Peptides against a protein of PDB entry 3S8F. Designs and how they scored, part 311

Target 1, 157 residues: chain A of PDB entry 3S8F
Amino acid sequence: VLTLFVAVPSLMTAFTVAASLEFAGRLRGGRGLFGWIRALPWDNPAFVAPVLGLLGFIPGGAGGIVNASFTLDYVVHNTAWVPGHFHLQVASLVTLTAMGSLYWLLPNLTGKPISDAQRRLGLAVVWLWFLGMMIMAVGLHWAGLLNVPRRAYIAQV
Target 2, 166 residues: chain B of PDB entry 3S8F
Amino acid sequence: DEHKAHKAILAYEKGWLAFSLAMLFVFIALIAYTLATHTAGVIPAGKLERVDPTTVRQEGPWADPAQAVVQTGPNQYTVYVLAFAFGYQPNPIEVPQGAEIVFKITSPDVIHGFHVEGTNINVEVLPGEVSTVRYTFKRPGEYRIICNQYCGLGHQNMFGTIVVKE

## One batch from the design tools (peptide; made by RFdiffusion4, then SolubleMPNN)

Design b2_p28_8_s1 (from b2_p28_8, 16 letters changed)
Fold by OpenDDE base, seed 4:
Structure b2_p28_8_s1 (fold): chain B 157 residues (1-157), chain C 166 residues (1-166), chain A 28 residues (1-28)
Amino acid sequence: as target 1 above (157 residues)
Amino acid sequence: as target 2 above (166 residues)
Amino acid sequence: PPLGTLAFMLLLMATYLGEFLLVYAKLL
């Protein structure tokens, strides 16, 4: 239960990041309730990757509350639900953030900008990675709710 | 202009903080509610029974698989189950349909899982601790027990069966 | 005012509560 107190600074960070994105989008000409989203630099994999990581982190964070609840954890513990959770946290947020960081860092360290072809490939990789992670995560959570055990090669369903 | 925007954002952030704190307490309250209403069948860690894993096979209620199923009352049974490398005993576990079953599960060796397929029964089994789960099987048939905690080279082959009789 | 952010955060919180209730339903 005390673990839930960690959610407070996390939620504050979420607000700050979202607000920063909205502010940036509006500065770039976005208008309306969600028009600022379109104005963000979606052509840059260094931007897209960590943002997608953040999006994947949301359902993972929700699962964190579930997993930290004694009674709810009973039904999901050591089921496919758990791998679904940490794949969102590690393989999505952390990994995509690392990818995004690399897309920024490598050109700066080498002094060589990435080509348009490399940029487009990077975008494809990041989006496909995100899509794959989301499909897998949804599947794992679903399987977990169907009582598919973790660390077993067989299941009821 | 940017300064004004930042000030506005900060004001709303304070509101969000308050909201977040409020929701934190809502979740805590929900957890407390679920704990109070949905833990009758599963004993929390703070109420765990202790047992000596080095002697559990030689003496006590887990020592004889033939005596593992004990009728404790009308339509009530206690089943003493051992999870070990690599299986369960007794195997199969035979219980009547509609009876209230209290599983007392422990391990003589390493940590195992006790996941009953087709049910929500799902506990980790630690040497030296007794896991208690209460369940009533409404449907007759066979229910597979699966180890969902890695326990060694034979983990993948560690299965048991609960047979629910009419 | 950051209305988009506020809307997003509310949806986020709703998602958290929704997932909690979803799993809770499995206990019923």
Scores: peptide ipSAE 0.630, ipTM 0.898, DockQ to the pose 0.741
Fold by OpenDDE base, seed 3:
Structure b2_p28_8_s1 (fold): chain B 157 residues (1-157), chain C 166 residues (1-166), chain A 28 residues (1-28)
Amino acid sequence: as target 1 above (157 residues)
Amino acid sequence: as target 2 above (166 residues)
Amino acid sequence: PPLGTLAFMLLLMATYLGEFLLVYAKLL
């Protein structure tokens, strides 16, 4: 019961990040309920990567609550659900954030600005990575709900 | 203007905190409900039962696979199952269709998984602990037991079978 | 006011609750 209190800081972080993005988007000229999203710098892979990571983190966070619940954990534990969960948390959020950080860090450390070709390539990489991770994660969660075990090469379904 | 915006955001953040706490209690209530309704049966329940993994093969209800299936009532059975490197005993486990089966599962060596295909039976088996699962098989046939916890070099081949007889 | 954020967070919470109930359905 008390374990779920750890979700509060993460929910607060989610709010802060979303609020920061909305604030930034509105400062960049975005208007309306969601028009601020369009105003964000989607042409910068250093921005796009961590944002996509955050988006992937949302369903993963939901899974965190499920996995922390005693009775619900029983039906998902050691199934494909679990790999689906942490591929969203680690292979999406953490990895994409690292990728985004790299797109900023390397040009800064070397003093050489990223070329337009490199920028476009970076965008392609992070979007394709995100798409692949989302497809895989949905599949793994679905398989988990169908009782496909993890760490097994065969399944009934 | 930015300062005003920050103040507004802060106010909404406080509101979000309150809402989050409220929802936290909703989730806690839901968990409590699921615990109250699903602590028995398929969901393992009861007081933690311990056993000595070093002697479980030599003495006690797990020692003889031929005596592993015990009828405890007219339509009730207890099955004492060992998960070991790398298999299950007894194998196959033979039980009647429609009977209430209580699985008492433990391990003499390392942690294993006990996942029964076609069911929600899915527990980790720890040496020194007894996992208890209650289930009623409604359909006759063979149900494969899969180890879904890495347990060594032969993990991938660790399977068992439950045979449900009409 | 950050209305977009508020709407997004409400949808997030709804998603969390929905996923919880989805998994709970397996216990029924």
Scores: peptide ipSAE 0.631, ipTM 0.900, DockQ to the pose 0.722
Fold by OpenDDE base, seed 2:
Structure b2_p28_8_s1 (fold): chain B 157 residues (1-157), chain C 166 residues (1-166), chain A 28 residues (1-28)
Amino acid sequence: as target 1 above (157 residues)
Amino acid sequence: as target 2 above (166 residues)
Amino acid sequence: PPLGTLAFMLLLMATYLGEFLLVYAKLL
């Protein structure tokens, strides 16, 4: 039960990241409670990708708390819930962060900025990736709550 | 302006830390409630029994499937279940409706799953450990046991059945 | 003051609690 304290660093990191984004957005001219969000560079896939990863990480982190809870883990363990969880953590956050890093790293290493076409394609890729991951994750979590087992080709639901 | 912003962020960060800790204690309290009231038939790991997986098939309560269902009270049973590559014994497991069933499950070979469809019974079965689950079947019928932990080439076909009789 | 961050983080915590309670309900 005390393992839930492992969540503290993550929650603090989340605050720091959010605060950094708000600060950056306000520096870019964003105003109001949420106007700073619109002021962020949503036209840059190197920015959009990791941010979408962070958004996907939120429900995944919630699942992490559930999975770390002894009695709740009993309900969800080795059900479709588990794949739903790590697809948010790995296939969303880690993968999208890697994509974002690549979109930044390659132009900087080569000294060649990405073309407008490449930029637009990159944005499409990361948004579609995020959308697909969210649909799959919601479905898997839902199936898990319906007691669909993991690693089984059939289920009685 | 920047200094004021940083000062404010720091203050709110401290508040968030305090709030986060408080919420974690809320989660802990909710978990503690389920543990204290035994809401789920889950037995904590500290109460797990140990058994020798190399001899469990030859001696002890798991050795004879015909003797696996033991009545321990007027409406209480203990069922000694083996999960093995690739199936369960006894199969089927026959128990009365409305009786308190204590499943004691172990494995002679590798890790398996014991997931009873239609219920919240869902445990991993480790060789050398005895998983204990308490459950009362309120509805008669057949409940399928499915292995949800990969255990080898025959994993996908590893099924059992619990028959609940009126 | 980072009021947007605060609002976002409160929403995050609400999501965490909500998901927790969703699974918790299956135990009861």
Scores: peptide ipSAE 0.640, ipTM 0.900, DockQ to the pose 0.833
Fold by OpenDDE base, seed 5:
Structure b2_p28_8_s1 (fold): chain B 157 residues (1-157), chain C 166 residues (1-166), chain A 28 residues (1-28)
Amino acid sequence: as target 1 above (157 residues)
Amino acid sequence: as target 2 above (166 residues)
Amino acid sequence: PPLGTLAFMLLLMATYLGEFLLVYAKLL
């Protein structure tokens, strides 16, 4: 019930964020249906990290609706599905947003811009984190659908 | 240019709001549908049988593991299972292949899990409540019961076995 | 008009429905 209650506001937020990104991308010269994406500042880890977090949050949000369904929850509850969901929500969106915020916050607090080396390292960290998180999340959700239990060190499959 | 874009975004946002609300009802309807069509095998919360966890080991259908498997009809059985720290009884649970099995599971101590490998059987077992699950084993063999709810220091080693006989 | 956003949001909704149906299929 709570999940469904916050679903619409969350969807509205998603629209607003996406619209802002599209607008910004188009101002930066992006054209076409998705050309604006290419025009976004992908060279900035402070931008890349939160955006990747948002992308990971989408399947996590879908999982939230699944978990809120009594009958669907029956087949996924206390399986590997659950930690998969958590890692998308917390370890993806929240963590990546925090990482991105750090790349913005520290330069502003110190008054010193990050070096090019630091920027490139930041991009590498964010992308590797996202990749690893997606691999783990997909694996956990898949395992959950195969009835791999949560909080067990062994499984039949 | 910016003003024109802003106006367009606002218009589409209103449309998206309406769509989101519509989809909310779609999901509610889907959930309601699944609830209505797939609760025969699992008793929903609020309709569970109640028992006294302090006496469940001493009296009633869970008291004697030898009497835990009860034939209720042709090719129909009820199995009274206790999940406790740290195991299950009876163990093993022996049932015939192809029979409709109604598991009635409760706990005398703390919350446990009842997850049967190779099946969709997956319930939390609460002291004072009876979890009811219906299932028919189509294949003979051994099915491991796993506790997937933390229940103490021995949680990771809490296993049971269902033996399905031809 | 934010057509890219709209397309993206529709894909998002499709993923929501798809995941729901995917899990539902496990009950069938």
Scores: peptide ipSAE 0.654, ipTM 0.913, DockQ to the pose 0.723

Design b2_p28_8_s2 (from b2_p28_8, 14 letters changed)
Fold by OpenDDE base, seed 3:
Structure b2_p28_8_s2 (fold): chain B 157 residues (1-157), chain C 166 residues (1-166), chain A 28 residues (1-28)
Amino acid sequence: as target 1 above (157 residues)
Amino acid sequence: as target 2 above (166 residues)
Amino acid sequence: PPLGTLLFMLGLMATILDHFNLVYAKLL
């Protein structure tokens, strides 16, 4: 029962990140309820990648709370739900954050700025990665709820 | 102006904390309700039963597959199941339709899974521990048992069958 | 006030609740 309080720090982190993004967007000239989103630097893959990772982390985090719940975990444990969860957490958030970091780090370390072609390619990569991960994750979570087991090559569905 | 913005954000952060805590209590209440209603059923009770995995094959209720199904009441059975590398015993497990079945599952070797297709039965089986699951099969037929926890080279072929008789 | 953030966080909380309800429905 008390294990759910572990979610408090992560929820607070989510607030801080969202607030930081809104603040940054408003500083960049964004106005209104949603204008700050448009004002963020969506042309920079070093920014887009980790943000997309954060978006994927939302359903992943929700699933994490479910997985940490005693009775709910019984339903989803060792089903396709679990791979769906950690592909959002690791293969989306962590991986996209690493990719975004790389888009900043390599130009900085080498002293060579990223070309426009490289920038556009980077944007394509992170968006396609995110899209693919979301499709896969939704499918895995759905399969898990249909009692498809993990670590098995067959299922009665 | 920037300082004012930060102060405002801090105030809302405190409000969010309070809101988050309140919602957590809602989630806790939901879990508590689920525990109260399901711990005695399909959801295993929190009572830990231990067994010696080194002797479980030689003595005790798991030792003889032919005696694994024990009638404990007019419409109640206990089934002592072993999950091992790489299969289940007894296999098949034969139980009557409509009877309340208590599965007591353990392992003599490594951790296995016990996932019964078409049901919500899904537990990990640890050596030295007894997993207890209560279930009533309403439909006759064959239900496949799948190992969903990696247990070695033959993991992918580790299957069992529950036969529910009319 | 950071209205966008607040709305976002409400959506996040709703998402968590939806996941709970979705899985809980399977237990019933």
Scores: peptide ipSAE 0.600, ipTM 0.875, DockQ to the pose 0.760
Fold by OpenDDE base, seed 1:
Structure b2_p28_8_s2 (fold): chain B 157 residues (1-157), chain C 166 residues (1-166), chain A 28 residues (1-28)
Amino acid sequence: as target 1 above (157 residues)
Amino acid sequence: as target 2 above (166 residues)
Amino acid sequence: PPLGTLLFMLGLMATILDHFNLVYAKLL
């Protein structure tokens, strides 16, 4: 129960980040309810990667709340649900954030901007990574709900 | 203009905080509700039952696999199961169809898993602790027990069987 | 007002509740 108190600062952080993105988008000329999204720098892998990570973190975080629920944890614990959850957290958010940081860091360390080709390749990499993670995560969560055990080479289904 | 925007954001942040706190209580209430109404799986006990893992094989209800299945009432049984490296005892576990089964599972050695295919039975088994799960098998047949917690070199081969008889 | 953010957060909450309901169904 006390673990759920951690959800409060997490939700506050989510609000702050989302608000910052909306504010930034509006400063960049975005208008309307959703126009600010389009105005964000989607051509920069250093931006896209961590944002995609944050998007993956949403279902991951939802799963986290489920996993922290006593009776619900009983039916999902040590099933494929669990690796599905942490792949969204670690392999999505953390990894994509690291990737994004790299796209920012390398140009700064070298003193040279990345080429347009490198930029496009970077965008492809992070989008494909995100897509792969989402497919895998959905599959693992689904398998978990079907009682596929974790750490076993066989399953009922 | 920017200052006005910041003030607005701050106001909405406060509102969101209040909403988040409200949702927290909703989640807590939901957890409490599910715990109170759905106790068919893990049976909540007022006190955690403990055993001595060093003697559990020699004395007590887990010592004799032939006496592991105990009828506690009409159509009610308690099954004392050991999860060990690397298997389950008794094996097979034989129980009647339609009977209410209370599994009391412990380990004499390391942490194991107790996952029964075709069911929601899924618990970690810790040495020194007794896991209690209640279940009624509605269909006869064989149900495989799988260890879903890494327990050593033979983990991947650690299986058991529950035989449900008509 | 950050209306987009507010809608996003409502969606986030809905996602949490949906996941809860999804797993809760296994208890029924």
Scores: peptide ipSAE 0.626, ipTM 0.893, DockQ to the pose 0.706
Fold by OpenDDE base, seed 4:
Structure b2_p28_8_s2 (fold): chain B 157 residues (1-157), chain C 166 residues (1-166), chain A 28 residues (1-28)
Amino acid sequence: as target 1 above (157 residues)
Amino acid sequence: as target 2 above (166 residues)
Amino acid sequence: PPLGTLLFMLGLMATILDHFNLVYAKLL
């Protein structure tokens, strides 16, 4: 029970970030239900990377609640489910945020903007990374529910 | 404009906080409900039992694999299992079909896993602690034990077998 | 609350509940 209190600040942060994104999109001229999303700077890898990380973090956070449940954890513990959770949290959110931070930091440190080629390459990298992480994470969670063990090369199914 | 935005954000945060708290209670309720109504699918935490990993191989119920399977009652057995680098003992573990089996699992060396394929038995085995799992095998055959906790260079090859006899 | 935030909350809730449902179903 006490462990689940961690969900409170996490959910607050998630919703605050979502609200901030909507606000930013609307400030950039986005209107309607989805117009604010389109108005966000999707041409900037420094923005796209951490946002994709946040999107991957949502299912990972849901899994965190499952993993923190002493009853539900018996189902998923030391199965492929756990690595799936890690790859959403660390290899998605943290890694993509680091990538995004780099795309922001380097131009600021050098005083020179990135070239269009570098920008396009950056966008390709973060989108491909996100896609790969989602495929792998979904696969790992699915395998985990099928009782595929963690840290083993063999499984019943 | 900034002040207005700040007020709006604060209002949203308050709403989200309330929602977060509500969700927390929902999750707690779901866990409680699962525990109350579906206990058969969950291996409950037992009494903390401790052993000396330095002597567990020399004396006590884990010392002799030939005496590891103990009948404790009609159609009830206790099996004292050692998980070690890199295997299990006894191996195979032979138990009768339909019997209630209490596994008492410990380790003389490092942390291991005890994952029995085809079952919901999946526990970590800690040196100095005894893991207790109760299970009834309904189908005869061989059930593979897999170590799912990294335990060293031979971890990937650490397997055991439970043979359920008709 | 803004529609986007509301939808995000609902989506998050749905995701969490879906994960619980999957694990719960396995327990049954």
Scores: peptide ipSAE 0.019, ipTM 0.751, DockQ to the pose 0.633; fails the geometry check
Fold by OpenDDE base, seed 2:
Structure b2_p28_8_s2 (fold): chain B 157 residues (1-157), chain C 166 residues (1-166), chain A 28 residues (1-28)
Amino acid sequence: as target 1 above (157 residues)
Amino acid sequence: as target 2 above (166 residues)
Amino acid sequence: PPLGTLLFMLGLMATILDHFNLVYAKLL
């Protein structure tokens, strides 16, 4: 009940954020159904990080509904599926949002803009982080569906 | 300008709502497919049953491992299993192939897991509650029971065995 | 618009739950 209750405002927030991103992209010259995406500031790690976090949050949110479902939880409970869900929610969304916030906050607090080298390094960090998290999360969800238990060092598949 | 922006935002929101709905249905379909192909033989038969964890070792159906397997019908059995730090009783659990087995599992101490490898039997065992799982073993052999809920220093070595006889 | 969105989401949740129950009834 609680999870589903939280899911409602979360989805509303997701729609608002997505709408804001599309509007921003169009203001930056993006046109068409998908052209606004390319127009977004993908060269800024403070932007890229939280957006990648949001992308990870989508399947994670779906997994939240699964975990909260009494019927589906019979399949996924205490399997590797659960850590997969956590890594999407915490290690992807929360962590990447924190990284993005830091990339924005520190330059503003210090009054010093990040150098081009720092910017490029930041982009590499957040993209590699996202890639690693997606690989691990997909693997954990897959393993969970194959009945690999969590908190056990051995499993029969 | 404000009206135009508002109208555009609403259009974008509607589009993203549709997209989100579509994604949800895709996820549901994938989950349904997974359930159809990977779940068989285990039926949740759980009703809320309570037991006193402080006395479960001394009295009642869990007290004597030698009497833990009870034949309730021609091809039906109830098995009273204790999950404890750090093992299971009875161990091994011996049941016939093709029989309908009702596992009644509880704990005298802390929360444990009851995960039977090679099956989709996977439940948490809470002190004071009885976990009920119904299953029919179609293949003879040995099935390992593992604890998938951290229960202390010996958690990783907490194993049991179900022996299915022809 | 906010109320419509909220009602839509509530309806969506109800639909999902109903579907899950149906899947459970058929497959479990």
Scores: peptide ipSAE 0.008, ipTM 0.712, DockQ to the pose 0.087

